Peptides against a protein of PDB entry 3PUK. Designs and how they scored, part 97

Target 1, 227 residues: chain A of PDB entry 3PUK
Amino acid sequence: ERGLKSVVWRKIKTAVFDDCRKEGEWKIMLLDEFTTKLLSSCCKMTDLLEEGITVIENIYKNREPVRQMKALYFISPTPKSVDCFLRDFGSKSEKKYKAAYIYFTDFCPDSLFNKIKASCSKSIRRCKEINISFIPQESQVYTLDVPDAFYYCYSPDPSNASRKEVVMEAMAEQIVTVCATLDENPGVRYKSKPLDNASKLAQLVEKKLEDYYKIDEKGLIKGKTQS

## One batch from the design tools (peptide; made by RFdiffusion4, then SolubleMPNN)

Design b2_p12_4_s1 (from b2_p12_4, 7 letters changed)
Fold by OpenDDE base, seed 4:
Structure b2_p12_4_s1 (fold): chain B 227 residues (1-227), chain A 12 residues (1-12)
Amino acid sequence: as target 1 above (227 residues)
Amino acid sequence: SFKKSVDSVFAE
């Protein structure tokens, strides 16, 4: 069986590196906190060199301009990461690189997309969503990137109920990205005790899976698979 | 769900 790490790397290679590949061209790659963890989990620096990446930079840090090179932004669709990108291309005086390729790990909200479009559309060569919002740990194990997920899901405070729902929604979305990456439509199994969190999450995942496969890029509809 | 490629929006 092919491990989850190799599947994730294959998807990144196809969706990101192959998509923006240009013969003889080297790029600077900008990563955020999530994508740093993601790439570190499924590839080595030598793999990135083979894909035409000369150096990796942290998007959150101040960086020296390299105006003759194009930049590959592999980032999460968050205000923080987008704002850092906009600082690189938002004005002529602040332009750090020659041009940008942007690949989001998840659905980019219209508000963020419109902000990018309005500010620096002339500098962008590609802008795509690739649907990878998890960290592969083992062959069948992954970690979600949801801030304060543990705290809100297990909070006994009723005032956190709304926040819990938001967290559950985010977790469900990320689980769907695993399924999309693996090209699977699984039957969801869960343990409900002691809390109903697992049941609610399962329902959200099932709903999102249905929505995803109804309107996926390939228009494929797969039956549920026991998993 | 994801949006389709928006490359046309940022065409050179």
Scores: peptide ipSAE 0.014, ipTM 0.499, DockQ to the pose 0.556
Fold by OpenDDE base, seed 3:
Structure b2_p12_4_s1 (fold): chain B 227 residues (1-227), chain A 12 residues (1-12)
Amino acid sequence: as target 1 above (227 residues)
Amino acid sequence: SFKKSVDSVFAE
């Protein structure tokens, strides 16, 4: 029915652009590797211009200061992306932009969040987690971004069992964000052979979906920056 | 450059 790309774009528009919009104001948008791919999959430059974005920059690159402009950071909650943000605002004399709006694609670990608060709190006008950790490919197909997932899931080495659980949890979380984005709580189907990884992943997804919608029914805030 | 690359990817 509704294309996944359109649904993802509508969510980003509502959760990010509408949230920080100010009439007549243009912003510079900073993207990392994941969010570059994400936006490329679901919007055009004209769409971003309509949302008040004048320039897109790579957060990993050395950039010239534009001190009169506010910056919108749409980034993954990784040490690399957070460190790049901190470099932009770490020194009062070396601030690259006027202020920052930060939108994380997933839950930001407390360690990273506290690091930001300790060093750059006065420069931040908004910090929010929006829970979009997938890339739409077609109407009902998406790709996950879980590093080394294939390596650990298919490793014959028993010493990798603990790490396998970690990557499987990460995959399950990203699948749940897709369901939440589509406002769906579907039954989970899988092919179990040749390995039982699919069955285990399905169970994790079902559990996380149950927890997500249980919280939603109670009207509770999920995540520290969802308000 | 990244800017030019992004512009090309987002081009209509």
Scores: peptide ipSAE 0.008, ipTM 0.447, DockQ to the pose 0.022
Fold by OpenDDE base, seed 2:
Structure b2_p12_4_s1 (fold): chain B 227 residues (1-227), chain A 12 residues (1-12)
Amino acid sequence: as target 1 above (227 residues)
Amino acid sequence: SFKKSVDSVFAE
């Protein structure tokens, strides 16, 4: 069996790079914090060059316009990343790039999608969700990207209960993306701990898995190719 | 300007 890193890379290659590939065209790739870690975990620098990426830039940083080149945004569907994208295409005269291909690592909320659509739809050639929200570590091991997960899950402070629920929901969602990436719908197994976190998380994962596999397994395409 | 080559990004 191919390791998780290989599976993740293959999915990214197929869902992102092959999807927007144009022969002889180089793109600038914009990454956020999560996707930087993701790509670093599953590919080499030479792999990205082979996929037609000439330069990688951090979406959060101020960047000089390269108006003759198209940009590939591989980003999480967060307000922060979306806002940075919108700044790049905010005005007709201030567009940083020729056009944008957007690939979200997870489901983009309708509110964010509508905001993008209303602001810069003409600049977007592709918008797709690929559902990879985890970092592969080993062949069968991955790391979740949920800030302060350990702190809130094991906090004895009742005031953190709401935040704990949000964190567990986010963890469950990312676990589902692992299953989706591996094309698996496993039975969830856990060992109960004194704080019953494992049981609650397992229930959330099971529910989300059921919901996911009831929906079309194909990555959600929200934008049409306009070139 | 924040521009990094593929080599520089993955070297860190």
Scores: peptide ipSAE 0.009, ipTM 0.457, DockQ to the pose 0.024
Fold by OpenDDE base, seed 1:
Structure b2_p12_4_s1 (fold): chain B 227 residues (1-227), chain A 12 residues (1-12)
Amino acid sequence: as target 1 above (227 residues)
Amino acid sequence: SFKKSVDSVFAE
């Protein structure tokens, strides 16, 4: 059995690189902060070269046009990353690349998707959501990308209660993406804390796991796996 | 190797 890093890489390879691969074609890949960390955790530059990526670029930076090459955008569905993409293709006369393949790491809000579609649909050859919102560590260890999670979860200020709930929801969602990637439905275990954060998170994860397997694309219902 | 390369891309 393969570790979490290899599983994540295999998913990216299948969902992204195999999806847009053309023989003899090289692409420029655009990354944001999250996807940079993600790829750094599960592959090497040599792996990307084998997948037809000639160079990687930071989507947030000003970049010189390479109009003869197609671009692969592997980005999070955030307003910041989407706005940077739109700057690359928003003007017909100033397109930075020949065409775009866009792969979001999570569900793209309809508002953002519609904004893209309205402005540069003709430049997009592919748009897909791949549902990978975590950073793999060693073997069974992973890191979640939830801003200010520590601050809100451990805040004694009752005014942060609503934000704490949002943060826990986001954490639970990302944990479920790990389980989905590994094709597992584990029993959830936790250590109780004074603020009951662990218990609340565990309940959210359990609920989301149940929902995922009930409504997954394959219509699969799986029993509990070892935790 | 990849980490260093990627870090350079995002280095300000």
Scores: peptide ipSAE 0.009, ipTM 0.428, DockQ to the pose 0.024

Design b2_p12_4_s2 (from b2_p12_4, 5 letters changed)
Fold by OpenDDE base, seed 4:
Structure b2_p12_4_s2 (fold): chain B 227 residues (1-227), chain A 12 residues (1-12)
Amino acid sequence: as target 1 above (227 residues)
Amino acid sequence: SFHKSRDSDFAE
């Protein structure tokens, strides 16, 4: 069985590196916290070199301009990462790189996208969403990038109910990205707990899976598989 | 809700 890591790497290779590949061109790659973990989980630096990446930089750090090189931003669609991108290209005189290719790990809200477009459109060559919002750890194990997920999901305080729903929604979305990456439509299984968190999450996943496959560009409506 | 993934080309 091809491990989840291999599947994720193949997806990134196809969706990101092959998408922006130009013969003989090297790029600087900008990563955020999530994508650093993501790439670290499924590839080596040598793999990135083979894909035409000369240097990896942290988007959150101050960086020296390399104006002759294009930049590949592989980042999460967060205000923090987007703001860092905007700082790199927001001023005509202060552009850090020649141009940008942006690949978001998830859906970029219209507000963020419009902000990018309004500020930096002339510097951007590509903007794509690739829908990988999880970290593969083992062949069948992944970690979700949902801050404080454990705290809110298992909080006994009813005042956290709204936040719990937001967290569960985010978790469900990320689980669906796993399914999309694996090209699977699994049957959801869960064990009930006193807080019924597993049941609620399962329902959200099922709903989102249905929505995803209804709008899937590939038209690959798959039947439910065993999980 | 899920939506169609963005795939945008910008003018060079």
Scores: peptide ipSAE 0.209, ipTM 0.800, DockQ to the pose 0.569; fails the geometry check
Fold by OpenDDE base, seed 2:
Structure b2_p12_4_s2 (fold): chain B 227 residues (1-227), chain A 12 residues (1-12)
Amino acid sequence: as target 1 above (227 residues)
Amino acid sequence: SFHKSRDSDFAE
């Protein structure tokens, strides 16, 4: 059985690299903070070279134009990353690259997508959403990218209640992306704590799993698997 | 919330 890292790499290879591959074509790849960590967790630079990536650039940094090369944007669907993309292609005379392939790590809101389409449609060749919002560590271990999750989940301050809910929703969504990546619909197990955070999170995960499999690309409701 | 994954091709 292949570890989670290999599964994630295989998913990225199929969903991103194979999707935009052209024979003999090299691309510049643009990464944000999350996708830098993600790729670092599951591949080496040599693997990216084999996939036709000549250089990796940070989307947040100022970069010199390479107008003869196409760019692969593998980024999170955040306003920050999207705004950086828009700066690269917002002006016809000042385009950084020849064209763009965009792969979002999660669902891109229609508002952000429409903003991209309205400003940069002529520069885009592909826009695809993939569902990888976690970082694999070990064969069955992953890290969630939810800032300050510990702080809000264990905060006794009632003023943080709304933020706690937002954090728990984000955690639940990322757990579901793991399940989607592994093609699993697990039975959720948890140990209750004094603040009942584990129970609440489990309920959110269960609900989101049901929603995901009802509306997945296959249109199939998958039964629960052993967890 | 989950939505159907977007997969969009744009003209060259």
Scores: peptide ipSAE 0.213, ipTM 0.803, DockQ to the pose 0.577
Fold by OpenDDE base, seed 1:
Structure b2_p12_4_s2 (fold): chain B 227 residues (1-227), chain A 12 residues (1-12)
Amino acid sequence: as target 1 above (227 residues)
Amino acid sequence: SFHKSRDSDFAE
């Protein structure tokens, strides 16, 4: 299969499902708002069944315990999602599942990670960051999950300048995760607009790409690729 | 800034 959707699915399959696969074992998968959209964009329920997922549950909802089954948490590293996880495993009496595998879509801050370790370490088998913080729409199109990005980027109000910078930083980080997923170090191209947002974003992306490949898991510095 | 992805095994 071709296109960004297939690449994203292959990445999730390798980084998440193959990582925690056990022969003959079924798991419950817990999703948040972002990962629900992500999986819906690149796979079908039949694909998840093939990967050993029997049931998908929303992490934000109250759920009945299934204490004989292990749970796969595929979630964003947000306080909201982490707090829901902690409610599932925070005490012996509250333990919803047999054990947990946690896969974060992005970097989990040390503060959140330490909170998890302090409360639930005995219930966790695996915790991994997979760096997928975007939604594939088409073969070469993706959407960033940055709230109010349009509003702040195009706001003429100078009071929003600091917020605009934060939004562009978040967008740049997510664009780099796309490049990492595609295993590419592309040349950055942009069209200038009156607010120069595209130029600023391009500079942030370029800087972050350089940093990412210098410190990647393989320790390999990749040259520029033609994209 | 980017950092090395966390990959942690926990004791059973």
Scores: peptide ipSAE 0.210, ipTM 0.801, DockQ to the pose 0.542
Fold by OpenDDE base, seed 3:
Structure b2_p12_4_s2 (fold): chain B 227 residues (1-227), chain A 12 residues (1-12)
Amino acid sequence: as target 1 above (227 residues)
Amino acid sequence: SFHKSRDSDFAE
């Protein structure tokens, strides 16, 4: 069995590095908080060098311009990461890099995408969503990046009910990206005690899996796999 | 809601 880490690395290699590869060209790679953790979990710096990455930089930091090099942005589709990208390319006089390739870890909202397109379209060569919203730990073990998930899911305050649903939706989406990465359509199992949160989450995952495979461009409706 | 993943080429 290929460990989840190797599967994630293979996905990133195919979806990101092979997609923007140019012979003899080096790129600067920009990472945010999530993608730093993601890459750290499934590759080494030597692996990135083999893929034509000369250096990695934190998108949130003030960085010196390297105007002769293209930049590979591997980032989350968040206002914070997008705003940092816009600062790199938003002004004609202040462009930090020669051009940008953007790879989002998840669906980028139309509002953010349109903001990028309106401000920086001439500087962008590629924009792609790769749908990796989890961090691999061990075989079949991963962590979700959902802020305050524990607080809202276990809050006894009824006023948090709406926020709890939003958090569960986000968790379900990230679980589905794991399944998609593994090319699996699992039967969902859960323990419902002490709270019914696990049951609700399982139902959301099942629904999202059904939707994912229905719209899969390959037209392959995969049956439930036991994992 | 699953949306088709964006795969956008921008003209040089």
Scores: peptide ipSAE 0.208, ipTM 0.799, DockQ to the pose 0.541

Design b2_p12_4_s3 (from b2_p12_4, 6 letters changed)
Fold by OpenDDE base, seed 5:
Parts: sequence; C-alpha cells; structure tokens
Structure b2_p12_4_s3 (fold): chain B 227 residues (1-227), chain A 12 residues (1-12)
Amino acid sequence: as target 1 above (227 residues)
Amino acid sequence: MFHKSRDDFFKE
C-alpha cells in the first residue's frame, strides 16, 4: 500500500519497533491519547503483536506492575504523558516495569527532558523523537491534533491574536512532520479566505519546511516537490 | 522546529 497510513506505519516500524527490538523479547507498550489514535489509524493489534508487543496499556490509567517486562512508551512530549511515565519509574522499589524505551512523537522540551533525566535515567534504555504529529485518515489525507485550533483560528476576538499565532505555529509544525514523514518538500497550496488563515498557515509551513531541510539529519537540501 | 534526537543520553 502506498497510502499515507502505510507510510506512517513503516516509519513507526523502523523508527520505534525495529529500533528497540530484541529477539525473543516482548514488551508492554504504553500509549497516550494521541498515539492511541495514531496507531489505530495505521495498524492493527496483530501488527503490534508481530512487532513484539504483548499488551497495550493506556499511560493515563492505573496499571498493575509487570516488573519482569520492559515497557515501550510511545507518547507525546507533554507534561501529562511524561508525568505518567515518571510515576511508573519514580520509585526505585515500585517500578512498574523492568526498563523503558521512550519514543516521543515530537521534540521533547528541555524542561521535560531534564525532568526525565533527573528521575529515571537508570531505567531508560532508549529515548528518541520520531516526529509524527498527525493522524493519517486516507491515502493522502491527514488530520492535525491541535487543541482549540478551530476556536482560535476563527475567533473574532482580537485578544486571541497571540493564541491564534501559537495554534498556527503548532499546526504548521505538525504539517511539517507529515512532509518529513513523506520525505517531501511540497509547494504549499491553499484556498484563501477573508481571514486569510490559510495563507498565514501556508507561510508558516513553508518557513518551517525550509528550516527543517536546512538542518535535516541528512544534511540534504531538497527543492520543492509536488504539492 | 525539528530538533536533533536526544538519544545520546539514553542508550542500551
């Protein structure tokens, strides 16, 4: 399958599962709200079983310890998810799992990262940012997960201007993750509206794409591809 | 903006 879902799954498989795979080892996977939606959109439980995941757990819920098993945390870099992780490993005597592999869907802020280092360094075997902050819907369709995006983008209240900017920045970041996942640097196209939100977002995306490719891990500068 | 992985701190 050449659809976006398959691309996303392949990226997760290579960046997460292959990265932490040990022959014969099963892991418990912890998901948050976003990654639950993400995985649900692009894979089945059987796929996860094939990748060595025995059980999926919600990171927000109370869970029984399985101290003999390692845990794979595929989570968003949010205070809520990180806090839940820290609760699992904060106590030396009452760790929920044997060890942790952490894969963030986006860049983890320094504050959260430092908090993790300070509390749970010995329990962590891997910590990576994967840069998947979107939900694939169809072969060429995705959705963004930005809280209150609709509200702020369409708010007539000028007091929300700064918040609108933050939301648009977040949306642009997520769109860039799509492009990165697809290894594309598209020419951004949009339909303009009176509020010109689409134009502004497009400009942000283009800027962020440029920045991304300038500093990409491969050191490659890609020209614009098809939109 | 994307940042480089912080994996350098935690490796098995």
Scores: peptide ipSAE 0.049, ipTM 0.698, DockQ to the pose 0.641
Fold by OpenDDE base, seed 2:
Structure b2_p12_4_s3 (fold): chain B 227 residues (1-227), chain A 12 residues (1-12)
Amino acid sequence: as target 1 above (227 residues)
Amino acid sequence: MFHKSRDDFFKE
């Protein structure tokens, strides 16, 4: 039985740190709100040091330039995080770091990607999407980072129906990233009462799982597991 | 939704 935290760390290590590692090279790592929580949940500072990270900085804060060092951006594909990145590399004279490695926790919309490409492509050495959008809590427990999820899911106001659907879809997407990380295609189980939210979410998850495994890298459709 | 690399856009 693999603990979820260990699995998440292993995935990050492989997808991010091993991918950009160079012998003897140290990097500054930039984190946003989500990735700060994510890394805090599955590793220690000593682990990051072992992976060649010398300093961790908050992407949202004003930072002094360290022009001789490369930066590893492990961030969510949000306008806020992307805008902060762009400010770091927006002008030739104002580049905060030598170069950038970008790893997004989820799919980066083309609009944001194109904005990055247009502004600072010459400064970017790597750009990958690694699909980890959840926070591991325990061996088999995780939490989702969906703003206002509780409010909209339980709102009796019909005017919030559209937003509720958006929130549920976001939750479903994050659940799928858990499944992908664990290399599982679980049968979805839920309790439907008192609201039908669980049923709707289950359907969304099932649909997204089907879509995910349909495009398996090996062309294989993984059968359902019991998890 | 596997790991997607967009490195081709930033090749030197």
Scores: peptide ipSAE 0.051, ipTM 0.708, DockQ to the pose 0.407
Fold by OpenDDE base, seed 4:
Structure b2_p12_4_s3 (fold): chain B 227 residues (1-227), chain A 12 residues (1-12)
Amino acid sequence: as target 1 above (227 residues)
Amino acid sequence: MFHKSRDDFFKE
């Protein structure tokens, strides 16, 4: 049963847990708001235990140091999450954990990446970007983590046009991560409304899909599939 | 499955 949840979990298992797994080693896993929802949607605590995670903690909360354990950061590439990470490792004397494995749910902007590199490079054992920036709801249903998407997309105020574009871009990117996760290049369909939002989003998705497959490591440009 | 590693940037 190729439910989206199962596919997402399998991808996370392969890209994150298998990648940093060491025999007999337990890690603390740090999650942000998005990845908490993501993992909650596709796995159970028992699954995480099987992957060598002893405890999960919220990256935003103040946490006691566990200096003998390595930490797995599965987080979104946001300033908030990155800042929390930096607080954990930014001070040589106050490192909360032994070392860090960082897995971003999406492309990490160079500005954030450079900030991490400059502050705590010696503490980082792995840093990877994986393309899972959506939450599976059902077998073929997912939600996007784009703050204020509704407000900006449906705002009639021209002053919000720039923000609307940003939101549309973010949504399109996350949709592409779904396609990437499913290894699909779908034909995009949308329902036309009085506003051109759906059409614009569809165009953005198609463009980003094209870009994605051009740079895909598999070197496979896939034809459009039925979606 | 597309995964980008930035590990090389932290290799001291």
Scores: peptide ipSAE 0.047, ipTM 0.702, DockQ to the pose 0.348
Fold by OpenDDE base, seed 3:
Structure b2_p12_4_s3 (fold): chain B 227 residues (1-227), chain A 12 residues (1-12)
Amino acid sequence: as target 1 above (227 residues)
Amino acid sequence: MFHKSRDDFFKE
């Protein structure tokens, strides 16, 4: 497979599955709404089986304990997903799984991380962020998962201004993760809209790209690409 | 702001 989907899959395979793989070990994988869509877009169940996943569970649903198996949580860093994780490991006597590997699709706020650390640190074998918060559609097309984005971006109500800003930030973050995944630093192009949302978003993306490459693993600022 | 991936907080 070629294109963005294959790149995303390779990234997930390297950053998540290879990272926690143990020979002969099977894991239960827990997904949330976003990661369900993400994996569905770039892999098949057979691919996951090959990576040592025996079954996929929805983190939002009530699940029976499988205490002899380790769990791989591939989830977004949201309060909802984190709370569901905490329910699985919150009680010392009622852990649903043997241990947890946690991979967040994006930056996990300190508040959420501290909540995890305070509750079930001893049950966690791995916890990291992989920075994939977009859905690949085509070879060069992706979609963002930002709830209520349309409503807040186009709301004429001044009371929604703060929420609009939050939504814009979230979209910008996701776009930057695409660039990071593709190892690109593109010049941002946009078409103006009546509310100038495209321009504002472009500015946010540019700023976040700059910040990302300034503090990347290599510590080097990459020049602009022509994507 | 976008943040690079954090180092692993927990290791087996």
Scores: peptide ipSAE 0.045, ipTM 0.700, DockQ to the pose 0.538

